# Peptides against a protein of PDB entry 4CIC: the designs that were tried, part 39

Target 1, 148 residues: chain A of PDB entry 4CIC
Amino acid sequence: KVSTKGHYGVQAMFDLAQHFGEGPVSLKSIAERQGLSEPYLEQLIAVLRKAGLVKSVRGAQGGYILAREPRDIKVGDIIRVLEGPIAPVESVSQDDPEHSLKFDFSVTKSVWEKVKKSIEEVLDSITLADMLKDAEEAQMAQGYMYYI
Target 2, 147 residues: chain B of PDB entry 4CIC
Amino acid sequence: KVSTKGHYGVQAMFDLAQHFGEGPVSLKSIAERQGLSEPYLEQLIAVLRKAGLVKSVRGAQGGYILAREPRDIKVGDIIRVLEGPIAPVESVSQDDPEHSLKFDFSVTKSVWEKVKKSIEEVLDSITLADMLKDAEEAQMAQGYMYY

## One batch from the design tools (peptide; aimed at target 1 S3 E83, target 2 S3)

Design b2_p19_6_s1 (made by RFdiffusion4, then SolubleMPNN; from b2_p19_6, 9 letters changed)
Fold by OpenDDE base, seed 1:
Structure b2_p19_6_s1 (fold): chain B 148 residues (1-148), chain C 147 residues (1-147), chain A 19 residues (1-19)
Amino acid sequence: as target 1 above (148 residues)
Amino acid sequence: as target 2 above (147 residues)
Amino acid sequence: KKIIFDNMITLADGFKIEK
């Protein structure tokens, strides 16, 4: 499961990618377009900024911009910043010590490591530029369906 | 993240695979070998039995067996039974309705669908027979390091 | 950080998957 944090983080970063080169975008405008609460978006942007994926621009027309080009930001980078390392198995140690994984059998662990590797490969293969291209293709496809 | 349920479910099924053809295995013996509580294992086995992955054998030497050969049970089958469909994004945060995914943007959804597909492909590519083979190879490798 | 699958499978510490 991608957490709400990871999901909304990718949405917010994608919104900034769509406006890349147009100048700073306000958090309010991102929140409105992406259906996010502004306070929640502020928390996400703070983490993304600290990680160097987003820059804050000050002034009357201030806001946020991507710190790097869309092609230089992988979805995996966004997820690692917001969620930390991609781990397939929850080490139950924190919430229910009685049901903590007492036994990490080596063979079962290898299954989860394969899952982890596969997720990492997928997320690291997709950039914000790839997402922009996919959005453009989807818009063109919708435009053609209205003319037929 | 694989839940504790999914993790322990795969461990329990793997234990049954290791004893496949030897007759019924008691829940107590599985729990001891896999470091699981017996009551928790009973819950897992009940779900797996209902799904037709495990059979119960009655009698003094009763217990559980795999309902199919290890080669005919994918890790993905076990996970789907215990956890349901593999979904990469939580659509409704049960814990924080205020932070529920209100907007499922089509392009972002496609990213998560790619992740889902990748996970499904991995889990459906691994059988209990593959896990048995991996265990045998690991045991042989440990034996060679001692010489 | 929980990756939750549609199944109560949390893939990554940060990902929550709901059915």
Scores: peptide ipSAE 0.074, ipTM 0.773, DockQ to the pose 0.337; fails the geometry check
OpenDDE base, seeds 2, 3, 4, 5: peptide ipSAE 0.073, 0.060, 0.070, 0.061; ipTM 0.779, 0.770, 0.776, 0.774; seeds 2, 3, 4, 5 fail the geometry check

Design b2_p19_6_s2 (made by RFdiffusion4, then SolubleMPNN; from b2_p19_6, 10 letters changed)
Fold by OpenDDE base, seed 4:
Structure b2_p19_6_s2 (fold): chain B 148 residues (1-148), chain C 147 residues (1-147), chain A 19 residues (1-19)
Amino acid sequence: as target 1 above (148 residues)
Amino acid sequence: as target 2 above (147 residues)
Amino acid sequence: KKIIFDNMITLAEGFKIEK
């Protein structure tokens, strides 16, 4: 399950990627641009920092930067840090708490493993650099629509 | 996210697939084999029946059967019936209810659309017949390990 | 529950990230 945490985490990381090479970005500025609460963003950034995907810069012009180049950060890396490993099936039914999922049903397990693998492959195929490129292409497409 | 409902639904449908052509299977027997509560299974089967994936047979030898051949039922069909469409849903963040997800962030949306498409492709590529085949292969492999 | 993709997020009900 990619949670809101994963979503906002990718947004925050993408914002940092857009400013990569321009120096540190304040949490406030990220929060404003991405429509996030600053306290929530602080929690996300703390996790990402601990995982070594983000660095903090101290001082008056301090803030946060990507710890690596955008091309060296996969969306999958961000999701794994924020959400942990992707698991396709919940172990406990909310609808039937008395019955634990028998994960050992080998055939059904294999289906979910295939789903997991597919998700991982997709997320690991997309870097922040790819997202930057897509954004640039989208902006150019919009720019062309405004000039026509 | 495939919920417990989706998981158990696939298990129940797979059980019916294993007995396809043998006649109606009782909910009790499915529940026992799959380790499900009978009441919970009744709810799942009701949804699957309404969607036309399962048929009920009445009488003393009554129960449930697949409405189609195992090869004509995709795992994706079962999941769509039980869980609905695999869609990007605006969830209100449980962690930050004050902030609605800006869905319109086009670039991040495209990432999730790719993930969605990938999941759909996988689930639509697997039929109950494929699962039956995998089960047979697994049983044969286990049988060889006992020698 | 739907495999709900929140914008980026919710592979809905069944995909738990194993903690």
Scores: peptide ipSAE 0.104, ipTM 0.777, DockQ to the pose 0.218; fails the geometry check
OpenDDE base, seeds 1, 2, 3, 5: peptide ipSAE 0.082, 0.079, 0.087, 0.103; ipTM 0.773, 0.778, 0.769, 0.779; seeds 1, 2, 3, 5 fail the geometry check

Design b2_p19_6_s3 (made by RFdiffusion4, then SolubleMPNN; from b2_p19_6, 11 letters changed)
Fold by OpenDDE base, seed 4:
Structure b2_p19_6_s3 (fold): chain B 148 residues (1-148), chain C 147 residues (1-147), chain A 19 residues (1-19)
Amino acid sequence: as target 1 above (148 residues)
Amino acid sequence: as target 2 above (147 residues)
Amino acid sequence: KKIIFDEMIELAEGFEIEK
């Protein structure tokens, strides 16, 4: 699963990208704009900060900023930080603990490896700058719909 | 998660592909070879049968067969039958029901749609025949390492 | 049931061969 963490993490990072160059953004303001709980956002930001994707700025106008330019942060970088390396399906048979997946079927594994690789390639092809551009284009398209 | 269902479903279908043309395979034999519980396999096979990917053969040598040739069954077909359509991240905030993802952020949604499309393309590019070929190649490679 | 993207990633991740 791109967990709720991955989804919200990308949203939070995108919010920081939208404000890049404007100074530090408070967690409260990010939470409000992105519809996230502040406590949940604090957890995400803590992980992202530890990974060096986000910086904390102290002071009266303190908050968070991107640690790198939006063009230098891939969606894949965010997901890898939040979700970790896409862990192999540990055959945790949640439903049937007794049937350990004995057969690491090399062939079925190869299918999922191909899927994983494809996901990684897509996520690594999208930067926060690309997302900003897409947002601008979408806003322009909406603006044109209001003027027509 | 490609659920345990998708994983085991692909394994079960692959087992049936390996025996394609040899006649019906019992659920017991599939379960034993694939390390699956027979009751779990029965559920998977029931879904796959209903979707027309598997056929039940009745009689003394009864069991299950692929309903189509391995080359005509994509991994994507199996996954779509077992898991349904690949949904984009439905913002089911499992953890915080009160914060409905108000903002269907069109931009973040587009990222996940791109990922979904990529997954579908990969799964639709792999047939059971491709998996059979890969298995044969892997067995040949292992055989060469023992010599 | 829709395969949730999260589930597909987890599945793909779950198939990483321990080297």
Scores: peptide ipSAE 0.153, ipTM 0.771, DockQ to the pose 0.246; fails the geometry check
OpenDDE base, seeds 1, 2, 3, 5: peptide ipSAE 0.145, 0.139, 0.143, 0.142; ipTM 0.765, 0.766, 0.765, 0.770; seeds 1, 2, 3, 5 fail the geometry check

Design b2_p19_6_s4 (made by RFdiffusion4, then SolubleMPNN; from b2_p19_6, 9 letters changed)
Fold by OpenDDE base, seed 5:
Structure b2_p19_6_s4 (fold): chain B 148 residues (1-148), chain C 147 residues (1-147), chain A 19 residues (1-19)
Amino acid sequence: as target 1 above (148 residues)
Amino acid sequence: as target 2 above (147 residues)
Amino acid sequence: KKINFDDMITLAEGFEIEK
């Protein structure tokens, strides 16, 4: 599950990428722009900071910056930090706990491993720099639609 | 989340694939082999039947069979039937409902759409026949380790 | 029910077979 954490984490990191080189960004400003609660964002940023993806800048104009260039941060890196290793969800089937015989069907497992690998490959193929580029292209496309 | 439904649905369909051509399989036998509760399996099979992936055979030796050959059933087909269309999560953030300004960040959405597409491609690339082949290969490999 | 992306990733994560 790209948990709500993963989604918002990517949004927050993308916001920081958009302001990369402009100095520290306040959590409040990120929260406002991204439509996140500030307390929730604080938790996300704390994890991202601990993982070395974000740096805190102290002072009156303090805030947060990306710890690395946008091109050096993969979406996959953000997700792994926030969600942990894409660990197999112990299918504790909440629905029928009694009869879930853990049949380790190797074959069905292999299907899910392929899915996992594919997801990882996609997320590792996208950097914050790629996202910035996509955003710029989208803005240009929108700008052209208003002028026609 | 391949919901427990998707996971068990694929297992059940795979069990039916293993017995394809051998006649109808009882839900009880599938449940026993796959470690599923029979009532839960009944629900899954009902959905799969409605979608035309499984057929019910009536009679004393009745049960279920695949409605199509294993090569004609993709894992993606099973998942779509059980889970519905892989739609981009409307991020209804359950965790903070109040402040989830639906910023339709087109860019973040695009990331998830790429992931979705990739998952769909993978699941659509795997048939029950492929799974059968993989199982046979795995059994052969295990057999060789014991010799 | 729309398979939520969260569910898809959880699917992918849930499939990690304990080594």
Scores: peptide ipSAE 0.214, ipTM 0.801, DockQ to the pose 0.254; fails the geometry check
OpenDDE base, seeds 1, 2, 3, 4: peptide ipSAE 0.198, 0.176, 0.185, 0.186; ipTM 0.793, 0.798, 0.788, 0.792; seeds 1, 2, 3, 4 fail the geometry check

Design b2_p19_7 (made by RFdiffusion4)
Pose (drawn by RFdiffusion4):
Structure b2_p19_7 (pose): chain A 133 residues (1-84, 100-148), chain B 132 residues (1-84, 100-147), chain P 19 residues (1-19)
Amino acid sequence: KVSTKGHYGVQAMFDLAQHFGEGPVSLKSIAERQGLSEPYLEQLIAVLRKAGLVKSVRGAQGGYILAREPRDIKVGDIIRVLEGSLKFDFSVTKSVWEKVKKSIEEVLDSITLADMLKDAEEAQMAQGYMYYI
Amino acid sequence: KVSTKGHYGVQAMFDLAQHFGEGPVSLKSIAERQGLSEPYLEQLIAVLRKAGLVKSVRGAQGGYILAREPRDIKVGDIIRVLEGSLKFDFSVTKSVWEKVKKSIEEVLDSITLADMLKDAEEAQMAQGYMYY
Amino acid sequence: SSLPTEPVLTIPPETPLAS
């Protein structure tokens, strides 16, 4: 199960990545395109802003823009920002979960927002039918 | 975050794997060794039993034992047993989570209870210090 | 903010047993 915060955090950062070249966009526009609740997004952006992943701009077309290029933002970075008598007895079971955790970390660190932009272009494109191989 | 059911399901199955050659053990003994609540364990075992992963034995010193050898039970098998207008718009974000899901499935399918038994022996051993 | 800080992923999903 993916948490609401992980899903919406990545969605919102990806929407900003899709508008990075064009410039700032309003939070309302992000919520509209992504189907997110504005109040929740406002809180989310506040954390991402403190983390240096997004920045606000005061322009007419003010609003929010990525603070780092998409190629320099791993999905794992976003997730890391959003997340927060005695004796020793080794648990092999826990070691299995550590391996699960490591593999997840590896996948999320292997994908950047730029990679997602490239995938978005390839997957949602259109072309003459002869070119589908 | 790992659910209580995944953690306890794997713990209980591994305890049974550690006692597979010796024979049946009581549910109370599993709960004691693993620090588990007996009521929760009983409910857990019932599902595992229906799935053919564990079997009850009448015996006298009867109890429960694995229904398949440890080498034939993947951790992923255990997890899979315990788990249960319109338009199209592709979500690249969802595709990321699909990749995460795939990697987890791959890790859990690559580890059997036999692998865990081997790891348990190697990690919790004692030996002359010169061999470290 | 008021957003929670729990893990992004829950594995397996935390639900009651089928029994």

Design b2_p19_7_s1 (made by RFdiffusion4, then SolubleMPNN; from b2_p19_7, 8 letters changed)
Fold by OpenDDE base, seed 2:
Structure b2_p19_7_s1 (fold): chain B 148 residues (1-148), chain C 147 residues (1-147), chain A 19 residues (1-19)
Amino acid sequence: as target 1 above (148 residues)
Amino acid sequence: as target 2 above (147 residues)
Amino acid sequence: SSIGTEDILEIPEDRPLAS
């Protein structure tokens, strides 16, 4: 399961991507649009800002903007910032002396490493720009269905 | 992150695969080999048994066996049984009238659906037989390094 | 700290964050 943190982080970043070039977006407005609590969003944005994915703009029309163009932000980048590295298989501490247990652990570990790699590949293949494009295409498709 | 449940479930099933054809394995022996609590393993095995992945053998030499050959059990099958369907994208209830929110939700949903699909493909590509083979190859490689 | 697959596979149900 995508963590709630990752899910909402991607939503918040996507909201900022939709407003990219329009100026700073208030946390309140993002929270309202994305159905997030403002305090929770503040925590997410603080992490994203510290990682350099988001910038804070000060002033009466202050808020947040993407620190990079949507094409330069992968979903994987957002997830790595919020959740940390996609589950490193905990290196089972070398110290359990029974060779057999280590071996079984290594095989099971390899399964999860394959899963991890697959997730990383998917998340790194999707940018905020790709998401914007998908959104536009979906909106156009809906618009055409209402006019027929 | 693989759930603890999924992780240990795969470990327990792999242990049973290693003993496939040797007869029933006690939960105690699996728990000891896999570093699991026996009560926790009992819960996992109960679910796996109900799903028809594991069979219980009764008697003094009773225990559990795989219900199918290792080649006929995918890691994905184990995970689906233990964790349920790899997260169905909750169909956002149609009732939220603001079209924009639904749309943003749909795009974000599509990302997670792609992730889900990719995970399913990986997990469905790996059988317990593949894991056994990987184990044998790793054991052989270690054996050759010691000679 | 076992990075449980639960965190990756669990698409959180849109549980509204408790207000």
Scores: peptide ipSAE 0.031, ipTM 0.793, DockQ to the pose 0.132; fails the geometry check
OpenDDE base, seeds 1, 3, 4, 5: peptide ipSAE 0.029, 0.031, 0.030, 0.024; ipTM 0.783, 0.786, 0.788, 0.783; seeds 1, 3, 4, 5 fail the geometry check

Design b2_p19_7_s2 (made by RFdiffusion4, then SolubleMPNN; from b2_p19_7, 7 letters changed)
Fold by OpenDDE base, seed 2:
Structure b2_p19_7_s2 (fold): chain B 148 residues (1-148), chain C 147 residues (1-147), chain A 19 residues (1-19)
Amino acid sequence: as target 1 above (148 residues)
Amino acid sequence: as target 2 above (147 residues)
Amino acid sequence: SSIGTGDILTIPKEEPLAS
């Protein structure tokens, strides 16, 4: 399960992508559209801003924008910023210094590494631009369902 | 994250796979080899047994065995038994019945579904037999490093 | 506990089994 943080972070970034080129978006407007609490969104945006994925614009029409084009932001980038490296299974073994020497070739570890790699590949294959395209396609499909 | 339950469940099942054909293995021996508490392992084994992945053998040499050959048990099967369906992102929206109507084509949901599918594909591509083979290959590689 | 992508990949530390 993607953490709530990762999930909402992707939602917030996607909202900013939908408004890319329209100028700064207020946190309030993002929160309202995405069903997020404004205080929670402030925390997310602070992290995303610090990571250089979002820019703050000052002024009367101030707010936030994507720091890069939607095509240049992977979902994987967002998740890594919010959740850290898609951490390999924390080797439970790191805490016991004495067991450090056993190259416990944990075959089980290799399974989780494969899972990790697969997740990373998926998340790194999806950009905010891809998500925008998917949204457009879905809206078109819904529109057709009303006309039939 | 694979839950501790999933992780230890796979370890326990792998231990049983390593001893497949040697007869019943005691929970104590599995616990010792895998660094698990015996009470925790009992809980895991109870779930795995109920799901038909493990069999209990009664008697003086009683214990547990795999219910199927290692090749017939996917890691995905173990995880589904222990953790349930690799749940997509709990739609936060299930708790609010009023938001049930919006076919919120959450493009974000589609991302998580893709992730889910990818995880399932990986876990369903790995059997306990594959894990046994990987273990053998690793032991061989370690043997060559000492020479 | 939200199983984040991080949660899928992180082996939880042995939380004591809730009695």
Scores: peptide ipSAE 0.036, ipTM 0.801, DockQ to the pose 0.217; fails the geometry check
OpenDDE base, seeds 1, 3, 4, 5: peptide ipSAE 0.031, 0.030, 0.035, 0.030; ipTM 0.790, 0.789, 0.796, 0.796; seeds 1, 3, 4, 5 fail the geometry check

Design b2_p19_7_s3 (made by RFdiffusion4, then SolubleMPNN; from b2_p19_7, 8 letters changed)
Fold by OpenDDE base, seed 1:
Structure b2_p19_7_s3 (fold): chain B 148 residues (1-148), chain C 147 residues (1-147), chain A 19 residues (1-19)
Amino acid sequence: as target 1 above (148 residues)
Amino acid sequence: as target 2 above (147 residues)
Amino acid sequence: SSIGTDDILTIPEERPLSS
């Protein structure tokens, strides 16, 4: 599962992508549009900024922008920044080297590694630009349904 | 991440698969081999039994067996039983229908649905029989490295 | 308890199994 943190982080980054090229967006406006608490969003944005995915702009029209073009930011990049490495299972204690547990552990571990790899491939295949395109297509489809 | 519950559930089911056809296995023996607490394993096995993945055998040599052949049990089946439907994101409150939040929510939701689908496909592609085969191949490979 | 996608990607913190 993508944690609530990862989910909201992707929402916030997508909001910034929708406004890319329009100048800085305030955290308040992102929070309002995405249904997030402003304090929670501040924490997310701080992490994303430290990772170089977001830039802060200072001044009266200050706020945040994407640090890179939407096409250059993968969903996987956002998740890795917020959640850390996509680990399939917490490695329980590596510390007991002696027991027969190693082999059964290796086979079950391989299942989770396959799951991890699959998740990584999906998340690394989706950019913020892809999400923008999907949003545009969805809006166009809704617009056509109202005119019929 | 598969929860600890899902992880340990797959381990317990795999242990039962390794002993499939040998008769009932005690929870104590599974717990010892898999490094699980016996009380925790009892809870897992109770859920798996209720779902029809495991059978209990009564008597002095009582214990548990797989209810089906290892080839007929997917890892995805075990996970769904223990953890419920593989949901991509906890649905935050569906309750506020009116806000502009729907569209952005729909696009982000589609990302998580893709992730969910990918996970389901992987977990449904792996059976306990596949895991047994992988274990056998790994043992053979280790045996050849010592000669 | 539905396996939310959150649990698959997120390391479940050892929250005690509430009965």
Scores: peptide ipSAE 0.027, ipTM 0.784, DockQ to the pose 0.164; fails the geometry check
OpenDDE base, seeds 2, 3, 4, 5: peptide ipSAE 0.024, 0.026, 0.025, 0.024; ipTM 0.790, 0.785, 0.787, 0.787; seeds 2, 3, 4, 5 fail the geometry check

Design b2_p19_7_s4 (made by RFdiffusion4, then SolubleMPNN; from b2_p19_7, 8 letters changed)
Fold by OpenDDE base, seed 1:
Structure b2_p19_7_s4 (fold): chain B 148 residues (1-148), chain C 147 residues (1-147), chain A 19 residues (1-19)
Amino acid sequence: as target 1 above (148 residues)
Amino acid sequence: as target 2 above (147 residues)
Amino acid sequence: SSIGTDDIFTIPEERPLAS
């Protein structure tokens, strides 16, 4: 499971990608379309803005836009911003000081490093532009099924 | 981060793999070597035993052994037993019922399905025998650096 | 608790093992 934060963050960023070039999108409209609470979305957007993935536009027609083109934003970039660095297994030892006998089980660590690397490769291979393309293809496929 | 449960479960299973063929290993000895609490290890071993990955041996020299050869146990098998099926992203919606508006965002779901598949492929590609081999190679490499 | 991508990315909160 991607964290709820990561999941919703990708949804919010994808919504902004779908509206890229159309001007600023209100948080309310994103929340409604993505099924998110506005307060939760505000927190996500604040983090994404601080990281330079989103821009705030002020004014009566204010809201948010992607700070870069959809092709220049990887899913991995969004996840790293929201979740932090995909923490190496080492951080499991810090939170339980009593049981964190740092058995540096190098071999078990290696397993998790392989998993981490694989996740990073997948997430860094997918851009918001790729997601937009997939959405368009899915819509076209659904449209063809209704005409048959 | 693999859950603490998954992490420690793999450690415990790896310890049993290192002693495979030597007879039953006590939970106490596993706990000491792996830096785990005995009560926590008992819980893990109970689940692993129920799933048929570990066997209990009774008697004065009783303890636990792997139920199968190390080559026949994937890391993915251990993780599935301890964590359940690598849940599709859909289960994120169940834990926060108020915010789980099931927006079936097919596209976002697809991203997480790709991640899931990648994780499964990695974990299913690694056996306890592979881990044993890696440990042996690491020990040999360290031994050569001291000469 | 299934190893969701959450568990890989999220620090597992010590949720008690459901019996």
Scores: peptide ipSAE 0.034, ipTM 0.787, DockQ to the pose 0.163; fails the geometry check
OpenDDE base, seeds 2, 3, 4, 5: peptide ipSAE 0.029, 0.031, 0.030, 0.029; ipTM 0.792, 0.786, 0.788, 0.791; seeds 2, 3, 4, 5 fail the geometry check

Design b2_p19_8 (made by RFdiffusion4)
Pose (drawn by RFdiffusion4):
Structure b2_p19_8 (pose): chain A 133 residues (1-84, 100-148), chain B 132 residues (1-84, 100-147), chain P 19 residues (1-19)
Amino acid sequence: KVSTKGHYGVQAMFDLAQHFGEGPVSLKSIAERQGLSEPYLEQLIAVLRKAGLVKSVRGAQGGYILAREPRDIKVGDIIRVLEGSLKFDFSVTKSVWEKVKKSIEEVLDSITLADMLKDAEEAQMAQGYMYYI
Amino acid sequence: KVSTKGHYGVQAMFDLAQHFGEGPVSLKSIAERQGLSEPYLEQLIAVLRKAGLVKSVRGAQGGYILAREPRDIKVGDIIRVLEGSLKFDFSVTKSVWEKVKKSIEEVLDSITLADMLKDAEEAQMAQGYMYY
Amino acid sequence: SGSITWSTDPVLTIVSEES
């Protein structure tokens, strides 16, 4: 199960990545395109801003823009920002979960927002039918 | 975060794997060795039994034993047993989570209870210091 | 109780608690 925070955090950062070249966009516009609740987004952006992943701009077309290029933002970075008598007895079971954790970390560190932008272009495109191989 | 069910399901199955050659063990003994609540374990075992992963034996010193050899039980098998207008718009974000799901499935399908038994032996051993 | 976590508010929960 993916937490609301992870899903919305990545969605919002990806929406900003899709508008990076065009410039700042309002939070309202992000919420509208992504189907997110504005109050929740406001809180989410506040953390991402403190983390240096997004920045606010005061322009007419003020609003928010990525603070780092998409190629320099791993999905794992976003997730890491949002997340927060004695005796030793080794647990093999816990070691299995450590392996699961490591594999997740590897996948999320292997994908950047730029990679997601490239995938978005390829997957949602249109073309003449003869070119589908 | 790992659910209570996944953690306890795997713990209990691994305890049974550690006792597979010796024979049946009571649920109380599993709960004691693994630090588990007996009521929760009983409910857990009932599902595992229905799935053919464990079997009850009448015996006298009877109890429960694995229904398949450890080498034939993947950790992923255990997890799978315990788990249970319109328009299309592709979500690249969801595709990321599908990749995460795939990698977890791959890790859990690559480890059997036999692998865990081998790891348990190697990690919790003792030997002359010169062999480290 | 009985769960494993590395974060107070983790992004992922592995193994559905519900059957």

